Peptides against a protein of PDB entry 3JWR. Designs and how they scored, part 64

Target 1, 323 residues: chain A of PDB entry 3JWR
Amino acid sequence: TRELQSLAAAVVPSAQTLKITDFSFSDFELSDLETALCTIRMFTDLNLVQNFQMKHEVLCRWILSVKKNYRKNVAYHNWRHAFNTAQCMFAALKAGKIQNKLTDLEILALLIAALSHDLDHRGVNNSYIQRSEHPLAQLYCHSIMEHHHFDQCLMILNSPGNQILSGLSIEEYKTTLKIIKQAILATDLALYIKRRGEFFELIRKNQFNLEDPHQKELFLAMLMTACDLSAITKPWPIQQRIAELVATEFFDQGDRERKELNIEPTDLMNREKKNKIPSMQVGFIDAICLQLYEALTHVSEDCFPLLDGCRKNRQKWQALAEQ
Target 2, 298 residues: chain A of PDB entry 3JWR as posed
Amino acid sequence: TRELQSLAAAVVPSAQTLKITDFSFSDFELSDLETALCTIRMFTDLNLVQNFQMKHEVLCRWILSVKKNYRKNVAYHNWRHAFNTAQCMFAALKAGKIQNKLTDLEILALLIAALSHDLDHRGVNNSYIQRSEHPLAQLYCHSIMEHHHFDQCLMILNSPGNQILSGLSIEEYKTTLKIIKQAILATDLALYIKRRGEFFELIRKNQFNLEDPHQKELFLAMLMTACDLSAITKPWPIQQRIAELVATEFWEQGDQVGFIDFVCTQLYEALTHVSEDCFPLLDGCRKNRQKWQALAEQ

## One batch from the design tools (peptide)

Design b1_p20_2_s3 (made by RFdiffusion4, then SolubleMPNN; from b1_p20_2, 8 letters changed)
Fold by OpenDDE base, seed 3:
Structure b1_p20_2_s3 (fold): chain B 323 residues (1-323), chain A 20 residues (1-20)
Amino acid sequence: as target 1 above (323 residues)
Amino acid sequence: SSEAEALKAKLLKEAEELLA
């Protein structure tokens, strides 16, 4: 395609020029081409291209395929969300110095997972899928969409001309897919809520050890969630704009719940309750986000900007909630 | 907020079902 030709021929700017090591990064001003260039840079600077012998054209095609398999009519869970998740992962690995704690296969898996974790997202949550009796709800009992996202990821990885993992041994390939699956499934907040207590307790007791395979898996899951939710850590103007996108998507779901399922939506998905957004954001930060970024910062102090951003946004949302 | 608690409760319920 013309898009592929343009991408493959383009000079890829440095990570510094692209600012993709910054936790404060925003994609709002970037074209789709620029987001693809950023993604190439992430793979390159993490040594993934070299270490796994990726062909440039194949990587370019894969990136474009991933981007294409996000829906354009979804307000938040689109390519830009996946891209921002991957960028946060990249920043956490580089600026947050987590790269040195992980294997190349784990890094490869995390980056692929971050980009792929919401593939073909429909702008509705698992509860809606289940309640609507969608065919996917017949295939999977739990984490319905996350299983679907992984299936889409696997489909793309195995598609002709998109096989960025072709340089891996069979064992490396199996390991990578396992980690990708676990990482994508970990983005189900239900799983996060279930597992986070173990992670926090290990940190609290100073018993956290990445050399333990179980703890490694747990950490990768927590890191995925931290990147997936990283919008909450962004500078306030960026946070506000992203929150509007999230609200738009949630309200769209609420409208569909009324129309298609004949149910009253929760306040979070009810456009008539827009005035509750600030207080709900505070509650979300307190219930879900703060302790995660605190724990992540204990693993690597260089991840502090995520925690600091989360705290600052909590204050901003609280101030709005008090008006 | 009550909404955050509701979300948490929902997520917990879903989580209990996941590891089965």
Scores: peptide ipSAE 0.036, ipTM 0.730, DockQ to the pose 0.509
Fold by OpenDDE base, seed 2:
Structure b1_p20_2_s3 (fold): chain B 323 residues (1-323), chain A 20 residues (1-20)
Amino acid sequence: as target 1 above (323 residues)
Amino acid sequence: SSEAEALKAKLLKEAEELLA
């Protein structure tokens, strides 16, 4: 395609020029081409291209294939969300110094997982998929969409001309896919809620050890969630705009719940309860986000900007909730 | 490939254990 030719021939700017190492990064002003260039830079600067002998054209095609398999009619869970998740992962690895704690295969898997974790997202949550009796609900009992996202990821990775993992040994390939699967599944917040207590307790007791395979897996899951939710850490103008996109998607689901399922939506998905967004955001930060970024910052102090951003946005949302 | 399907099945089983 012309898009592939343009991407493959383009000079990829430095990470510094693209500002992709910054936790405060925003994609709002970036073209689709620039997001793809950023993605190439992430793979390059993490040494993934060199270490796993990726062909430039194959990487370009893979990136475009991933982007193409996100829906354009979904307000939040689209390519830009996946891209921002991957950018946060990159920033956490580089600026947050997490790279030094992980293997190259883990880094490879995390970056692929971040970009792929919401593939073919339909703008509705697992509860809606279950209640609507969607065919996907017959395939999977739990984490329905996350299983689907991984299936899409695997499909793309195995598609002709998209095989960015062709340079891996069979064992490396298996390991990478295992980590990708676990990382994508970890983005189910229900799973996060179930597992986070173990992580926080290990941190609290100063018993956290990345040399333990189980704890490593747990950490990768927590890191994926931290990147997936990273919009909450962004500078206030960025956070506010992303919150509007999230609200739009949730309200669209709520509208569908009324029309298709004849049910009253929850406050979070109820368009008529828009005035509760600030208080709900405070609740979300307190219940889900703060402790995660505190724990992550404990693992690596250089991740503090994520925690600081989350705290600042909590204050902003609280101020709005008091009005 | 049949190998990819077998690997998928294995990964799915491991994932189910993770969710348990």
Scores: peptide ipSAE 0.020, ipTM 0.588, DockQ to the pose 0.024
Fold by OpenDDE base, seed 1:
Structure b1_p20_2_s3 (fold): chain B 323 residues (1-323), chain A 20 residues (1-20)
Amino acid sequence: as target 1 above (323 residues)
Amino acid sequence: SSEAEALKAKLLKEAEELLA
């Protein structure tokens, strides 16, 4: 395609030029082409292209395929969300100094997972899928959409001309897919809530050890969530804009819940309760976000900008809630 | 906050369902 030709022929700017190592990164000013260029740079600078012998054209095609399999009519859970998740992962690996704590396969899996974790998202949550009796709810009992996202990821990875993992041995391939699956599934906040206590306890007791395979898996899950939620850490103008996108999507779901399911939406998804957004954001930060970024910062102090950003945004939301 | 606790409770319930 013309798009592939343009991407494959383009000069890929440095990570410094693209500012993709910055935790404060914003994609708002970037074209779709530029987001793809950023993604290429992430793979390159993480040594994934070299270490796994990726062909440039194949990588370009894969990126475009992933982007294409996000819906454009979804306000938040679109390509830009996936891209920002991956960028945060890249920043955490590089600027946050987590790269040296992980294997190349783990890094490969995390980056693929970050880009793929919401593939074909429909702008509705698992609860809606279940209550609407969608066919996907018959295929999967738990983490319905996350299983679907992984299936989409696997489909793309195995599609002709998109096989970025073709340079891996069979064992490396299996390992990578396992980690990708675990990472995508970990983006279900229900699973995060289930598992985070163990992680926080290990940190609190100073018993956290990445050499332990179970603890490694746990850490990868926590890192995925930290990147998925990273909008909450961004500079206030960026955070506020993203929160509007999230609210738009949630309100759209709420409207559909009223119309299609004849149910009253929760406050979070109720358009008529827009004035509750600031207090709900404070609640979300306190319940979900702060402890995670605190724990991550204990693993790597260079991740502090995420924690600091989260704290600053809590103050901003609290101030709005008091008005 | 009450909103934080409500969200936590919801997510915990969903997590429990995953354990069953």
Scores: peptide ipSAE 0.021, ipTM 0.611, DockQ to the pose 0.565
Fold by OpenDDE base, seed 5:
Structure b1_p20_2_s3 (fold): chain B 323 residues (1-323), chain A 20 residues (1-20)
Amino acid sequence: as target 1 above (323 residues)
Amino acid sequence: SSEAEALKAKLLKEAEELLA
């Protein structure tokens, strides 16, 4: 395609020029082509292209395929969300110095997982899929959408001309897919809530050890969640804009719940309760986000900007909630 | 907030169902 030719022939700017090492990064001003160029830079600067012998054209095709398999009519859970998740992962690995704590296969898996974790998202949550009796709800009992996202990821990875993992040994391939699956499934907040207590307790007791395979898996899950939720850490103007996109998508679901399911939506998805957004954001930060970024900062102090951003946005939302 | 607690309760319930 012309798009592939343009991408493959383009000079890829440095990570510094693209600002993709910054935790404060915003994609709002970037074209689709520029987001793809940023993605190439992430793979290159993490040494993934060299270490796993990726062909440039294959990587370009894969990126475009991933982007194409996000829906354009979804307000938040689209390519830009996946791209921002991957950028946060890249920033955490580089600026946050987590790269030094992980293997190349783990890094490869995390980056692929971040870009792929919401593939073919429909702008509705697992609860809606279940209540609507969608065919996907018959295939999977739990983490329905996350299983679907992984299936889409696997389909793309195995598609002709998109096989970025073709340079891996059979064992490396199996390991990578296992980690990708675990990482995508970890983005289910229900699983996060279930597992986070173990992680926080290990940190509290100073018993956290990344050399332990179970603790490594736990950390990768927490890191994925931290990147997935990273919008809450962004500078306030960016946070507000993203919160509007999230609210738009949630309200669209709520409207569908009323029309299609005859169900009164929860406050979070109820357009009529828009005035509760600030207080709900404070509650979300306190219940879900703060402890995670505190724990992540404990693992790597260079991740502090994520925690600081989260705290600052809590203050901003609290001020709005008091008006 | 009560809304955050409700969300937490929902997520906890879903997590428990994952163990079953």
Scores: peptide ipSAE 0.023, ipTM 0.640, DockQ to the pose 0.515

Design b1_p20_2_s4 (made by RFdiffusion4, then SolubleMPNN; from b1_p20_2, 10 letters changed)
Fold by OpenDDE base, seed 4:
Structure b1_p20_2_s4 (fold): chain B 323 residues (1-323), chain A 20 residues (1-20)
Amino acid sequence: as target 1 above (323 residues)
Amino acid sequence: SEEAERLRRRLLEEAEALLS
């Protein structure tokens, strides 16, 4: 395609020029092409292209395929969300120095997973999918959408001309797919809530050890969640704008719940409760985000900007809640 | 189940069409 030709022929700017190492990164001013260029740079600077012998054209095609399989009519869970998740992963790996703690296969898997973790998202949560008796709910009992996202990811990876993993051995390929699957599934917040206690306890007791395979898996899951939720860490103007996108999508779901399911939506998804957004954001930060970024910062102190950003945004939301 | 697998294949085919 013309888009592929343009991307493949383009000079890829440095990570410094693209600012993709910054935790404060914003994609708002970037074109779709520029987001693809950023993605190429992430793969390159993580040495994934070289180490796994990726063909440039194949990588370009894969990126465009992933982007194409996000829906444009979804307010938040779209390509830009996936891209920002991947950028946060890149920043955590580089600036946060997590790269030094992981294998190349784990890094490869995490980056692919971050980009792919919400493929074909429909702008509704698992509860809606289940209650609407959607065909996907017949395939999966738990983490319905996350299983679907992984299936989409696998389909793309196996599509002709998109096989960025073709340079891997059979064992490396299997390992990578396993990690990708686990990472995508980990983005189900229900699973995060279930597992986070173990992680926090290990950190609290100073018993956390990445040399333990189980703890490594647990860490990768927590890291995925930290990147997935990273909008909450962004500078306040960025945070506000993203929060509006999230609210839009949630309210759209709430409207559909009323219309299609004859259900009164929860406050989070109720357009009539828009005035509760600030207090709900404070609650979300306290219940879900703060401990995670605290724990992540404990694993790598260079991830502190994520925690600091989260704390600052809590203060801002609290101030709005008091008005 | 076999029915679930058939549905999965259909969904994957639909997704593949989006890649074209």
Scores: peptide ipSAE 0.008, ipTM 0.461, DockQ to the pose 0.021
Fold by OpenDDE base, seed 3:
Structure b1_p20_2_s4 (fold): chain B 323 residues (1-323), chain A 20 residues (1-20)
Amino acid sequence: as target 1 above (323 residues)
Amino acid sequence: SEEAERLRRRLLEEAEALLS
């Protein structure tokens, strides 16, 4: 395709030029091509291209295939969300100094997972899928969409000309897929809520050890969530704009819940409750975000900008809630 | 605020309910 030719022939700017190591990064001004260039740079600077012998054209095709398999009519859970998740992962690995704590296979898996974690997202949550009796709800009892996202990820990875993992041994391939699956499934916020207590306790007791395989898996799950939610850490103007996209998608779901399911939506999904957004954001930060970024900062102090951003945005949302 | 705390609790309950 013309897009593939353009991407494959393009000079990939440095990570410094692209600012993809910055926790404050915004993609708003970037074209789709530029987001793809950024993604190539992430793979390159993490040594994934070299270490796993990726063909440049195959990587380019894979990136474009992943992008293509996000829906354009979804307000938030689209390619830009996946790209921003991956960028936060890259920033956490580089600027946050987490790269040295992980294996190359773990890094490979996390980056693929970050880009793929919401593939074919429909702009509705698992609760809606379940309540609508969607065919996917018959296949999976829990983490319905996350299983679907992984299935889509696997489909792309195995598609002709998209096999970025072809340079891996059979064992490396199996390990990578296992980690990808676990990482994508970990983006189910319900699973985060279930597991985070163990992580926080390990940190609190100063017993956290990445050499323990179970704790490693737990950390990767927490890191995925931290990147998935990283919009809450962005500079205030960026945070506000992203919050509007999230609200738009949630309200669209609420509208569908009324129309298709004859259900009164929760305040989060209720367009009529838009005045509650600031208070809900404060609640979300307190319930979900703060402890995670605190714990992550304890693992690596260089991740502090995520925590600081989250705290600053909490203050901003609180001020709006008091108006 | 008290409202923010109520919402915090609700969000936690909703998230936990997804696992039940």
Scores: peptide ipSAE 0.023, ipTM 0.640, DockQ to the pose 0.525
Fold by OpenDDE base, seed 5:
Structure b1_p20_2_s4 (fold): chain B 323 residues (1-323), chain A 20 residues (1-20)
Amino acid sequence: as target 1 above (323 residues)
Amino acid sequence: SEEAERLRRRLLEEAEALLS
């Protein structure tokens, strides 16, 4: 395609020029082409292209395929969300110095997973899918959408001309797919809530050890969640704008719940309760975000900007809630 | 499409079998 030709021929700017190592990064001003260029730079600077012998054209096609398989009519869970998740992963690996704690296969898997974790998202949560008796709810009992996202990821990875993993041995391929699956499934917040206590306890007791395979898996899951939720850490103007996108999508779901399911939506998804957004954001930060970024910062102190951003945004939301 | 869904299921099953 013309798009592929343009991307493959383009000069890829440095990570410094693209500012993709910054935790404060914003994609709002970037074109789709520029987001693809950023993605190429992430793979290159993590040495994934060289170490796994990726062909440039294949990588370009894969990126465009991933982007194409996000819906444009979804307010938040679109390509830009996936891109921002991957950028946060890149920043955490580089600026946060987590790269030094992981294998190349783990890094490869995490980056693919971050870009792929919400593929074909429909702008509705698992609860809606279940209650609407969607065909996907018949295939999967738990983490319905996350299973679908992984399925989409696998489809793309196996599509002609998109096989960025073709340079891997069979064992490396198996390992990579396992980690990708685990990472995508970990983005189900219900699973995060179930598992986070073990992680926090290990950190609190100073017993956390990445050489333990189980603890490594747990850490990768927590890191994925930290990147997935990283909008809450962004500078206030960026956070506020993203919160509006999230609210838009949630309200659209709530409207559909009323119309299609004849149910009253929860406050989070109720357009009529938009005035509760600030207090709900404070609650979300306290219940879900703060302890995660505290624990992550304990693993790597260079991730502090994520924690600091989260704290600052809590203060901003609290001030709005008090008005 | 239905064809795409069948392909996806096949690929997932193959991957699950490979990872088992």
Scores: peptide ipSAE 0.017, ipTM 0.545, DockQ to the pose 0.022
Fold by OpenDDE base, seed 1:
Structure b1_p20_2_s4 (fold): chain B 323 residues (1-323), chain A 20 residues (1-20)
Amino acid sequence: as target 1 above (323 residues)
Amino acid sequence: SEEAERLRRRLLEEAEALLS
C-alpha cells in the first residue's frame, strides 16, 4: 500500500524529538503516520528490532495492520488509545527504569500487548456484550472482549507479511505468546480488582520479589493496567480532553442500552448525568488508580510522575465536583 | 465513610464493566 511505502521509507525521528519518553506525552497533534513512526522508535530503542531480527518492512506492515484493526467510529477505544498505552509502557520502561527489571521477551510481549490490547474494540463493555447476547458472549464466559482482542492479536501476528516474531526460537515464541495473552487478559479491570490486593500486600510487607515467577506475572499485569489507565496521569488539559472522549463513548453505549436493550444505563453511561463526571472521576481515582501508581512508584521511584499526575488530576476533578 | 465506600464500590463495578 501507499501507506506502507511511505512509512517504510520515512526517516524515524529520535525518541527525544518525538517526546515518547515523556510521561506527559500527548498524541493529539500527531498524524497517523507520526504515531506509526513513534511505534517504530519504541521497538528500536527497546532493542527489540535488533535482538529479535525484525525486518523493517514486516514491522511497518504489522504496525499498520494493528492500526487498521482498530475501529475509527469508536470515540475512545481506538488506535490512539492503544498507541498511548504503548507510549506509557515505553516511558515506564525507559524513564521509569522498569526495562532493567524485565527480560527482553517480557518487554517484547508487553509492547505488543499494549498496542494490541483493545483490537477491534466495539465501543461497548463486556456487560453490554453479555446483555445483548452477542456471538462473542457465546464463545467466552469471562473477559469476553479481552479474549477477542488476543484472538485478533494472534491473527495479525500470524498473517502473511506481519510475522514480527519470525526471528524467535520456538521456545521464545511460545513464551512471548503466553505473556502477550496474560497481559491482554490483565486489562480486564475485573481481573485487576481481583489480583491487586496481593500485589499491594507484597509491596506493603516489603516481600515483593520479581525473581518469583508468580510475582513477575502479577507485576506485568499491574504494569499493563497502569499503562492502560495512564490517561488519568496526564497533564490536566490532556486528561480533560481524554475524559471527554471516554464520556462520549460511554454515553453512546448508554444510548444503545436504552434503544436496543430497553434498560436504564448506569450513571457513568448516562448522558443525562454528565454533571456527575467530576465526582465519578474522583471516585475512580480513589478506588482504582491511586494505590496502583503508589505501588508502581514503590517498585520504581522513577515512575513518580504517573503518581504525581494522578494526584494533581484528582485535585482538579475534586474542585470541579465542588462547584 | 460508609458512603464513600459504597460510592467506591459502585464505581469499581462500573469501572469493571467499562474497562473490562
Scores: peptide ipSAE 0.017, ipTM 0.569, DockQ to the pose 0.243; fails the geometry check

